# Ledger of designs, part 64: peptides against a protein of PDB entry 6FBK

Target 1, 90 residues: chain A of PDB entry 6FBK
Amino acid sequence: EDTGVRVELAEEDHGRKSTIALRLWVEDPKKLKGKPKDNGAIEFTFDLEKETPDEVAQEMIESGFFHESDVKIVAKSIRDRVALIQWRRE

## One batch from the design tools (peptide; made by RFdiffusion4, then SolubleMPNN)

Design b2_p24_2_s3 (from b2_p24_2, 9 letters changed)
Fold by OpenDDE base, seed 3:
Structure b2_p24_2_s3 (fold): chain B 90 residues (1-90), chain A 24 residues (1-24)
Amino acid sequence: as target 1 above (90 residues)
Amino acid sequence: MVKREFKVLDAEELEKLKAEVEAR
């Protein structure tokens, strides 16, 4: 289902490196249990070989971007985008 | 452990981003 959280590439992916730049933002805050800060977007790097969406989501919560109860929703949004990127590389 | 770096973009930057993504 629609998580209400969107993740997009911050750069063109040429499939040459394991690290990619991503940008994440909330499109539908009603989908979240918590009330995220009214920021624009969050930009971060993600290592396709070493990191996991859950770890990144957890770090976002620890940084205060989202409530603990929304960690899985955030992680899913990242995972879904990462999967698409990896499929496109194949 | 080393704290992950997160760059915060403002609403204006987000709107620009949305337009960019839409154009893809």
Scores: peptide ipSAE 0.673, ipTM 0.896, DockQ to the pose 0.724
Fold by OpenDDE base, seed 5:
Structure b2_p24_2_s3 (fold): chain B 90 residues (1-90), chain A 24 residues (1-24)
Amino acid sequence: as target 1 above (90 residues)
Amino acid sequence: MVKREFKVLDAEELEKLKAEVEAR
């Protein structure tokens, strides 16, 4: 399902470390309930072993990037990308 | 716990990013 939020690797993944760099941006704001700040993209690190998409999404909301009503859609976007990365590592 | 760091990229940087991703 297209969340309207895109998440991509900020670096080439060689499958060697548990921490990866991700970049997230909004492609279709109509799919969001709130209006996010006019940020081009958000870059952050994600620990594949210790962190969860829901935690990161919540932290983004607390930082003011997204409305609280959009926590699930943001988390899903991160989750889907992370899952894809993990599947490719198998 | 340390607060997560978020790096904000502007519109120009995003366009470069999109081009980079497309080239992969």
Scores: peptide ipSAE 0.671, ipTM 0.895, DockQ to the pose 0.671
Fold by OpenDDE base, seed 1:
Structure b2_p24_2_s3 (fold): chain B 90 residues (1-90), chain A 24 residues (1-24)
Amino acid sequence: as target 1 above (90 residues)
Amino acid sequence: MVKREFKVLDAEELEKLKAEVEAR
């Protein structure tokens, strides 16, 4: 299912480190219950071994980027990209 | 817990990265 939230690598992944740089932005705001606060992108690091998409999404909510009701859709967008990255590493 | 660091890119920067991603 299309979350309306896009997540992409901010760097080339050579599969050498557990920490990667990601960029996240909203492609379809209609998929979100809350109105996005920013029309740009969010860049952040993600540890493939230690962190979870849910926790990162929650931190984005706490930082004021998204409404609390959209935590799961944001988490899913991160999860889907992370899964793809992991699959390509294997 | 340690607060996560987020870097905010503006709309112009977003358009640039969209072009970069599309070019991949």
Scores: peptide ipSAE 0.670, ipTM 0.895, DockQ to the pose 0.761
Fold by OpenDDE base, seed 4:
Structure b2_p24_2_s3 (fold): chain B 90 residues (1-90), chain A 24 residues (1-24)
Amino acid sequence: as target 1 above (90 residues)
Amino acid sequence: MVKREFKVLDAEELEKLKAEVEAR
């Protein structure tokens, strides 16, 4: 289902690195339980081999970007994009 | 525990980003 959170590659993926750059922003705030602080985007690196979407989402909440009640929806948005990237690499 | 680095892009930068993504 549509999480209302968009995640995109911040760079072209040539399938060579385990670490990729991602950008995340809210497209539909109505799908979140809390109110996100800013209307911009968050750029971050993600290690496809070592890191998990849940851990990154948790860190975003700890940084104050999202309400704790939205950890799963944020994690799902990251997971869905990562899955597509990995699928394309294989 | 080491804090993850997050780079924040403002609304204007996001609009540019959206345009780039749409053009892919």
Scores: peptide ipSAE 0.661, ipTM 0.888, DockQ to the pose 0.748

Design b2_p24_3_s1 (from b2_p24_3, 11 letters changed)
Fold by OpenDDE base, seed 3:
Parts: sequence; C-alpha cells; structure tokens
Structure b2_p24_3_s1 (fold): chain B 90 residues (1-90), chain A 24 residues (1-24)
Amino acid sequence: as target 1 above (90 residues)
Amino acid sequence: MEKRREERLERLKRQRREAEERRR
C-alpha cells in the first residue's frame, strides 16, 4: 500500500551504529497540516534499538506537520523503512 | 530517553516554522 509518505536514509549506513539519520517527505499535500507549498524533507534521527516508529510519528504530529488522524500512516512509513535497513544489515 | 525526545521535538518544531515561512 502506498501511504503517500516516503522515508529514506539521510546518510550512508555502514551498519555500525544503532542511531541513523532519516528524511521524510510527503507526496500527497493533503496529508500536510496547513497545506504548505513546499514539500521539503523532514530530517530526524532514529535509534534502531531504543525507539519505535509510533513514538517518533507522534512527535511529528506534536510538532505540527501532520493531523492526528495521519499518525498511523506516518508510523507505517517509518516502520517499513526501518525494517528494510535492519534486513540489509544482516 | 526524555531528553532525546525533547531535542528531536524541538528540531521538528523548528523545521515546521521554516516550512511555514517559505509558504508565505
């Protein structure tokens, strides 16, 4: 399922650290609170061992980027990317 | 754990303000 939200690495992953730098951008402007014209990427860190996609997604809602109703979509997008990164580290 | 969350939230809020300024 296409969530309309993209997440990718903001830096090269050498598989050495639990903390990674990520970027998130929205392909569907309707998902952005206030409908900003710029679809610039949101930069954030994620600890693969200590944090969950749901926690980080909720912080993005609290910062004002998204509506509360979209928290699960944001969390899913982060989760899917994190899973891919973890699989590639095997 | 709380400090890390607070720091990330502050960084996110800054990025949100910058995005709103670019829209206007």
Scores: peptide ipSAE 0.668, ipTM 0.909, DockQ to the pose 0.783
Fold by OpenDDE base, seed 4:
Structure b2_p24_3_s1 (fold): chain B 90 residues (1-90), chain A 24 residues (1-24)
Amino acid sequence: as target 1 above (90 residues)
Amino acid sequence: MEKRREERLERLKRQRREAEERRR
């Protein structure tokens, strides 16, 4: 599913750390709260062992980037990228 | 876990403020 939200590694993944740096940006501006001037990437860390996409997505809503109604879309985008990273580590 | 969440949330809030400043 195309969520209109992109998540990528912000660093090379050597498979050594549980914590990774990610970037998230929105292709569909209607998903951004408050219509910021640019669609700059949001940078964040994610612990592959201890954290969930749902929790991190909720933090992004709390920070003011997204509407509450889009939390599941954001979480899915993070989840999908994290899954790919984990599969590549196997 | 609480400390990690607080640190990430503050970093996200900072980035949000920076984005809003670019809009003005």
Scores: peptide ipSAE 0.671, ipTM 0.909, DockQ to the pose 0.749
Fold by OpenDDE base, seed 2:
Parts: sequence; structure tokens; C-alpha cells
Structure b2_p24_3_s1 (fold): chain B 90 residues (1-90), chain A 24 residues (1-24)
Amino acid sequence: as target 1 above (90 residues)
Amino acid sequence: MEKRREERLERLKRQRREAEERRR
């Protein structure tokens, strides 16, 4: 499922630490209510061992970047990237 | 856990403010 949100590593992952730096941006503004594509990349940290995509997504909502209705879209985008990172670490 | 959440949230809020300022 294409959420219209992209999440990528903001740093090289050597698989040495549980905390990683990520960046998120809106590629398809149609997927996010009232969010412009030129919103820029949002940078954030994620602990692969201690945190969940849902809790981090909620923080992104609370920060004012996204509407509450988009929390699951954001969470899924983070989850998909995190899963990919974890798969590459194996 | 709470400290990490607070730090991330503060960073996110800062980035949001910066984004809004750039658009005004």
C-alpha cells in the first residue's frame, strides 16, 4: 500500500545501535489531508528496540505536522521502513 | 521513555515552527 509518505534513513545504518535517525516527507499530498508536498523532510529518531511506529506517529501528529486522521498512514510508513531496516540487519 | 518522547516531540515542534515560518 502506497501511503504517499516516504521514510528513509537520515544516516548510514551499520546495525550497531538500536536508535536510528530517520526522515519523513510527503510524496503524494493526496494521501495526507491538507498537507503540502513542500512540507519538507521531517527528521526524527526511532529506537528499534523500545519504540513503536504508532507512538512515534502520534508524536508527529501532536507536533502539528499532520491531522489526527493521518496517524495510521504515518505509522504505516514508519513501520514499513523500520521493517525493511530490520530485515537488512538480519 | 518519557524523556525520549519529550525530546523527540520538542524537536518535531521546532521543525514544525520552522516550516511554518518559511511559508509565511
Scores: peptide ipSAE 0.667, ipTM 0.909, DockQ to the pose 0.750
Fold by OpenDDE base, seed 5:
Structure b2_p24_3_s1 (fold): chain B 90 residues (1-90), chain A 24 residues (1-24)
Amino acid sequence: as target 1 above (90 residues)
Amino acid sequence: MEKRREERLERLKRQRREAEERRR
């Protein structure tokens, strides 16, 4: 399922750190609160061992990027990318 | 845990402000 939210690594992953740098951007302008014209990528860190996609998604809601109704969409997008990264590390 | 969350939240809020400034 295409959430319309993209998440990728902001740095090369050598599989040595639990903390990774990620970028998130929205292809569907309806999902961004306030509909900014310039949808620059949101940069954030994620600890693969200590944090959950739901926690980070909630922080993005609190920061004002997304509506509360989209928290699960954001969390799913982060979760899907994190899963891919974890699978590649195996 | 709380410190890390606070630091990330502040970084996110900064980026949000920057995005709003680019729209004006």
Scores: peptide ipSAE 0.671, ipTM 0.910, DockQ to the pose 0.736

Design b2_p24_3_s2 (from b2_p24_3, 13 letters changed)
Fold by OpenDDE base, seed 3:
Structure b2_p24_3_s2 (fold): chain B 90 residues (1-90), chain A 24 residues (1-24)
Amino acid sequence: as target 1 above (90 residues)
Amino acid sequence: MEERRRARLEALRAQREAARRAAE
């Protein structure tokens, strides 16, 4: 399923650190809370060993970027990218 | 662990506030 949410590495991954820098942006403007004019990428860190996509997605909801109803969509987008990064490291 | 989580949340809030100001 196309969530309309994209997640990519904000830095080159050398497979040396457990913590990575990511960027997230929304292609579907209705998923952004408050419908801001500027739909720039959101920058955040993620610990591959200690954190979960659901926890980080919830923090994005708390920060006010997304509606509560979209937490699972955001979490899935993060999970899919994290899985890809981990597969490339193996 | 909690310090890292708090730092990320604060950074996210700062980005959201910047985006709101830019949209005004």
Scores: peptide ipSAE 0.666, ipTM 0.909, DockQ to the pose 0.782
Fold by OpenDDE base, seed 1:
Structure b2_p24_3_s2 (fold): chain B 90 residues (1-90), chain A 24 residues (1-24)
Amino acid sequence: as target 1 above (90 residues)
Amino acid sequence: MEERRRARLEALRAQREAARRAAE
């Protein structure tokens, strides 16, 4: 399922550390309620061993980027990218 | 609140404020 949210590595991953830098933005034509009209990417860190996509997504809602109703869409987008990164590390 | 979460929240809020100013 296409969430309309893209998540990618903001740095090259050498598989040496658990904390990675990610970048997230909303793609056209899909828009999330509460997202600014500018397509500026949101930068954030993620610890592959200690954190969950749901927790980090909730922090994005608390910071005011997204509406509460969109937390699962954001979490899914992060989860899918994180899973891909973990698979490539093995 | 853990220091890691607080630091990320502060960074996210700063980005939101910057985006809001750019939209004005």
Scores: peptide ipSAE 0.664, ipTM 0.910, DockQ to the pose 0.705
Fold by OpenDDE base, seed 2:
Structure b2_p24_3_s2 (fold): chain B 90 residues (1-90), chain A 24 residues (1-24)
Amino acid sequence: as target 1 above (90 residues)
Amino acid sequence: MEERRRARLEALRAQREAARRAAE
């Protein structure tokens, strides 16, 4: 499922630590609150053992990047990428 | 966990403000 939101590793993952650096960017500008003209990738950390995609997505809403209605789309995009990273570690 | 959340939220807010200023 294409959410219009992309998430990638911002660093090489050696599978040695639970915390990873990620980047998130939006392919559909309508999902960005305020529709900024110069919106690069959003950088953030994620703890694979202690945190949830919903928690981090909510923080992105609180910071003002996205509308409340898009929280689940953002969370899904993070979840899908995190799952791939975890599967590659195994 | 609260400290981690605060740190990430602050970093996100900083990025948002930078993006806002760049768009002005």
Scores: peptide ipSAE 0.667, ipTM 0.911, DockQ to the pose 0.767
Fold by OpenDDE base, seed 5:
Structure b2_p24_3_s2 (fold): chain B 90 residues (1-90), chain A 24 residues (1-24)
Amino acid sequence: as target 1 above (90 residues)
Amino acid sequence: MEERRRARLEALRAQREAARRAAE
């Protein structure tokens, strides 16, 4: 399902490192209540082996980009992209 | 794990503040 949140690689993935750079932005503001201002994509790192989308999403809540009620939407968007990246590496 | 989380949170907060100022 379309969450209205997009997550993409911020760098080319050569499949060499577990840590990758990602970008996240709100494409459909109707899906989120705690959306950030028009500042472009949020940049963040993610360790494919040690971290979970839920943990990173919670950090985004704490930083003030999103409301707590949107954590699952953000986490799902990250999870879907991360899964795709992992499948491509396999 | 704690250091990594702290570093990312700090970077996220910095981006949030920058975005806020840019929107002012």
Scores: peptide ipSAE 0.664, ipTM 0.911, DockQ to the pose 0.746

Design b2_p24_3_s3 (from b2_p24_3, 10 letters changed)
Fold by OpenDDE base, seed 2:
Structure b2_p24_3_s3 (fold): chain B 90 residues (1-90), chain A 24 residues (1-24)
Amino acid sequence: as target 1 above (90 residues)
Amino acid sequence: MEERREKRKRELLEQRREAERRAA
């Protein structure tokens, strides 16, 4: 499913720590309320062992970047990237 | 976990504030 939200590593992952730096940007301008950076990406940390995409997505919504209705889209995008990172670590 | 979440929330809010300034 193409959520229109992209998430990538903001740092090189050597698989040595559970906390990773991520960047999230929205391809649909209507979904993101304002551009935080020149690149329009939101930067955030994520603990692969202790945190969930749903909770982090909710924090982003509460920060005012997205509508409440988009929380699951954001969460899915984070989850998909996290899964890829975890698979690459195996 | 609480401290981590609070830290992330602060960082997100700062980015949001910056976005608002840029949009204005």
Scores: peptide ipSAE 0.630, ipTM 0.897, DockQ to the pose 0.698; fails the geometry check
Fold by OpenDDE base, seed 4:
Structure b2_p24_3_s3 (fold): chain B 90 residues (1-90), chain A 24 residues (1-24)
Amino acid sequence: as target 1 above (90 residues)
Amino acid sequence: MEERREKRKRELLEQRREAERRAA
C-alpha cells in the first residue's frame, strides 16, 4: 500500500548497531503540518531492538507534525522500512 | 526508555520549531 509517506535510512547501515538514523517525508502536503528543515524530511533515530513504529509515530503526532488520524499511516510507513532493514540484516 | 524517548521528543520539537520559524 502506498501511504504517501516515505521512510529511508539517513545513514549507511552496516548492521553493527541496533540504533539507526532515519528520515521521513510526506508526499501529500495535507498530511504534514509544516515542512521540516533537514532535506525536507523529519530525521529521527530508531532502536531496532527496543522501540516500535507505533511508539515513534505517536511521538511525531505529539510533536505536531501530523494529525492524530494519521498515526497508523505513519506507523505503517516506519514499520515497512524497519522490516526491510531487518530482513536485509539477516 | 525514558531517556531515549525524551531525547527524541526534544529533537522532534526542535525540528518542529525550526519549521514554524520558516513558515512565519
Scores: peptide ipSAE 0.629, ipTM 0.897, DockQ to the pose 0.635; fails the geometry check
Fold by OpenDDE base, seed 5:
Structure b2_p24_3_s3 (fold): chain B 90 residues (1-90), chain A 24 residues (1-24)
Amino acid sequence: as target 1 above (90 residues)
Amino acid sequence: MEERREKRKRELLEQRREAERRAA
């Protein structure tokens, strides 16, 4: 499923830390609250052991980046990337 | 946990403000 939201590592992952740096940006401007002219990347950390994509997505909604109705789409995008990172660490 | 969330939320809000400035 193409969510229109991209998430990537903001740093090289050596599998040494539980916390990783990520960047998220939106390809579909309709998903950005307020429809900003630029689709700048959002930078954030994620603790692979203590946090969930849903929690972080909700924080982004509360920060005003996305509509409440898009929380699951954002969470899925984060989840998919986090899963790939964890799989690569194994 | 709460401290971490508060820190991230603050950083997210700052980035949101920057995005709004760029859009203005």
Scores: peptide ipSAE 0.666, ipTM 0.914, DockQ to the pose 0.758
Fold by OpenDDE base, seed 3:
Structure b2_p24_3_s3 (fold): chain B 90 residues (1-90), chain A 24 residues (1-24)
Amino acid sequence: as target 1 above (90 residues)
Amino acid sequence: MEERREKRKRELLEQRREAERRAA
């Protein structure tokens, strides 16, 4: 699935911390609530041991970045990147 | 855990406000 949402590391991961810094931005402007004129990246932390992508995605919805109908798309994008990071740590 | 969530919520909200200012 092409979510139209990209997530990447905002820092180099040395595999030492459970908390990582991530950056998220949308490639499809239709996913942005309020139709902002730019698609600046959202920066956030994520605890690999204590948090879930669904929880963080919901927080972004509540902050007004996305429509509620896109929460699962945002969560999937975070989940996919987190899984990749965890695989690289093994 | 709740403290981390509240901190992230504040940071997200500020970033949203910045985006809205740029769009205005």
Scores: peptide ipSAE 0.661, ipTM 0.912, DockQ to the pose 0.778

Design b2_p24_4_s1 (from b2_p24_4, 10 letters changed)
Fold by OpenDDE base, seed 4:
Structure b2_p24_4_s1 (fold): chain B 90 residues (1-90), chain A 24 residues (1-24)
Amino acid sequence: as target 1 above (90 residues)
Amino acid sequence: MERRRRRKERLLEQRERLREEEEE
């Protein structure tokens, strides 16, 4: 499922820390009601052990990046990337 | 609690910068 949201590592993951730096940008602004008009990536940290994609997505909405209706799309995009990072650490 | 606060502060700073750039 193409969410139209991309999430990538903002820094190289050496597998040593539970906290990672991520970047999120909207590839297809048609799928999100909250257009960050900026082609800029949102930078954020994520703790692989303590945090959930849903909580971090909610914080982005509360910060005014996205509409509440898009929380599940944002959370899914974070979850999918976090899963890939976890699988690469095993 | 401190990590969530720090992330929220950095998210707000980024969103504020984007609003300033949209008003120019």
Scores: peptide ipSAE 0.632, ipTM 0.888, DockQ to the pose 0.728
Fold by OpenDDE base, seed 3:
Structure b2_p24_4_s1 (fold): chain B 90 residues (1-90), chain A 24 residues (1-24)
Amino acid sequence: as target 1 above (90 residues)
Amino acid sequence: MERRRRRKERLLEQRERLREEEEE
């Protein structure tokens, strides 16, 4: 499923730290009920060992970027990118 | 605890900037 949300590395990953810098933006604003008003990328950190995609997605909802109904779409997009980063580190 | 606070503060700052740019 194309969530209409994209997540990428904001910095080059050298595999040395559990914490990574990420960017998130909406490719298709029609797929989200809570449109980010701006097409700007949201910058955030993620700890690969200690944090969950659901917790970080909930913090973005609480910060007012998305509607509560879209939390699972945001969490899935973060999870999918984090899994790819972990697989590349092995 | 400190990392979560710092991330929340940075998310709020980004949201505030985006709201100001929409009201102009």
Scores: peptide ipSAE 0.631, ipTM 0.888, DockQ to the pose 0.775
Fold by OpenDDE base, seed 2:
Structure b2_p24_4_s1 (fold): chain B 90 residues (1-90), chain A 24 residues (1-24)
Amino acid sequence: as target 1 above (90 residues)
Amino acid sequence: MERRRRRKERLLEQRERLREEEEE
């Protein structure tokens, strides 16, 4: 399922720490609140051991990036990327 | 607690910058 949301590592992952730096950008501008002239990537940290994609997605909603209806789409995109990172660490 | 606070602050700063660019 293409969520129209992309999540990537903002830095190289050496598998040494539980906290990673991520970037998130939206391919569909309709999923953003407002009319961004520049759809820059949202930068955020994620703790692979302590945090959930749903909590981090909710923080992005509370910050005003997305509509509440898109929280599950954002959370899924984070979850899918985090799973790939975890699998690469094994 | 401290990490979640720092992430929220950084998210707000990024959202404010994006709003300023939308108004220009």
Scores: peptide ipSAE 0.632, ipTM 0.889, DockQ to the pose 0.709; fails the geometry check
Fold by OpenDDE base, seed 5:
Structure b2_p24_4_s1 (fold): chain B 90 residues (1-90), chain A 24 residues (1-24)
Amino acid sequence: as target 1 above (90 residues)
Amino acid sequence: MERRRRRKERLLEQRERLREEEEE
């Protein structure tokens, strides 16, 4: 299912470091309660070895980007992209 | 600890910018 949240690499991944730069934006504002009126992509780092999508999603909720009810949607979108990046590194 | 703090600070700065741009 399309979460309406997009997550992509903000920088080229050479597969050399556990930390990646990611960008997250809301493509379908009907699916998330926390519409930033501006389609501004949220930039963040993610450590593929030490961090979880749920922890990073919770930090975005705590920062006021999304409602608590959307944490699982955000976490899933991060998880799905991270899984694709890990698969591409193998 | 330090990485989580830096990420939270950068998230808050980005959220503040988006709020300022919404008030213009």
Scores: peptide ipSAE 0.635, ipTM 0.890, DockQ to the pose 0.741

Design b2_p24_4_s2 (from b2_p24_4, 13 letters changed)
Fold by OpenDDE base, seed 1:
Formats: structure tokens, C-alpha cells, sequence
Structure b2_p24_4_s2 (fold): chain B 90 residues (1-90), chain A 24 residues (1-24)
């Protein structure tokens, strides 16, 4: 499902560590319930072993990037990208 | 500093930067 939120690797993944660098941005704001005024890429690291997309998404809400009503769509976008990365590592 | 605290700080810094860019 197209969440309207895009997540990509910010750095090349060599598959050597559990931490990856990601970049997230809103590609289609119409998919969100809230309306973030600040448009741009958010950069963050994600630990494939210790962290969950829901936790990271919640932190993005807490930091003020997204409305709380969009936590699940943000989490899904992260989850979907992380899954793809993990599958490619196999 | 805990991972969560560091992430929140870094995210807030990025938000502020994006805000500045929007207002410029």
C-alpha cells in the first residue's frame, strides 16, 4: 500500500551492521490526516535488532513532525522499507 | 544520553532547520 510517505536508505547498506541510516519524507501529503507544514527529508538511524517502526514513528510525532493521528502510517512506511532491506540482506 | 533522548534531540533540530528553510 502506498502510504504517501517515502523511506529510503540514506547510506549504502553493506549488510555488516544492525544499524542503518534512513531518510523519510512526505511524497503525497493527501495520504496523511495531519498537514505537516515543514516539508523535507528527515534523517535517522534505525537499529534492525533493537528498534521498532512504531517506536520511531512515535518519536517523530513527539518531536513535532507529524500529527499523532498519522503515527501508524508513518510506522508502516518505515516497516515496509525495513522489511525490504532485511529481505535483500538474506 | 539514552538512544531515545538523542533521537528526539536530533529530530527536533532537523524540524527547526526545516522550519527556518520554510520561512526564508
Amino acid sequence: as target 1 above (90 residues)
Amino acid sequence: MERRERRLRELREQREELRRRRLE
Scores: peptide ipSAE 0.703, ipTM 0.912, DockQ to the pose 0.734
Fold by OpenDDE base, seed 5:
Structure b2_p24_4_s2 (fold): chain B 90 residues (1-90), chain A 24 residues (1-24)
Amino acid sequence: as target 1 above (90 residues)
Amino acid sequence: MERRERRLRELREQREELRRRRLE
């Protein structure tokens, strides 16, 4: 499923640590219920062992990047990318 | 709580930066 939200590695992943650097941005705003006025890449770290996509997505909403109605689509975008990264590590 | 508070601060700072770019 194309969420319209893109998540990529911000740094090369050597598979040595539990944390990864990610970059997230809206590629297709039509996929979101909210209409973010500020478009650009959000940079953040993600701990593969301790954090969940839902928690991070909620924090992005609380910080004002997304409308609360889009929490699940943002979380899914992070989850899907994290899963790919984890699968590549194994 | 420290991790969450730090992330929220960093996210808000990034949002404000993007807002500035939009208005300029």
Scores: peptide ipSAE 0.702, ipTM 0.912, DockQ to the pose 0.780
Fold by OpenDDE base, seed 3:
Structure b2_p24_4_s2 (fold): chain B 90 residues (1-90), chain A 24 residues (1-24)
Amino acid sequence: as target 1 above (90 residues)
Amino acid sequence: MERRERRLRELREQREELRRRRLE
């Protein structure tokens, strides 16, 4: 389903590292319960072996990008993109 | 622990930059 949150690779993935570079931004704010005011792309790395989408999403809430009520939708957005990347590596 | 703290710092820095742009 469309979460209204877009996640893309910030760098080309050669499948050599367990860490990937990602960008995340709100594409449709109406899908969120909160009202993000800081419009722009968030850049972050993600360790495919050590980190979880839920933990990273929570860190984005703690840093003030999203309301806590939207943690699951943000986590899902990250999870879905990470899954696609992992499937492409196989 | 150290990784999480580093990420939080980097995220906060990005948010502050976006906030400054919004206020300009």
Scores: peptide ipSAE 0.700, ipTM 0.910, DockQ to the pose 0.801
Fold by OpenDDE base, seed 4:
Structure b2_p24_4_s2 (fold): chain B 90 residues (1-90), chain A 24 residues (1-24)
Amino acid sequence: as target 1 above (90 residues)
Amino acid sequence: MERRERRLRELREQREELRRRRLE
């Protein structure tokens, strides 16, 4: 499922830390609050042991990047990438 | 709460930077 939201590693993952650096950007500008023309990537850290994609997505909504209605799409995009990273570590 | 507050601050800073770039 193409969410229109992309999440990638911002730094190389050596599998040594519980935290990872991620970069998130939106391919569909309609999903961005205020319709900014600059589709700059959002950079953030994610703790694989302590944090959830849903909580991080909610924080992004509170920060004004996304509409509240898109929280599940953002959370799913983060979740899918995090799961992939975890599987690669195994 | 400290982790959440830190993230919110960092996200807001990034949002403000993106807004500035839009005005340039």
Scores: peptide ipSAE 0.639, ipTM 0.895, DockQ to the pose 0.721

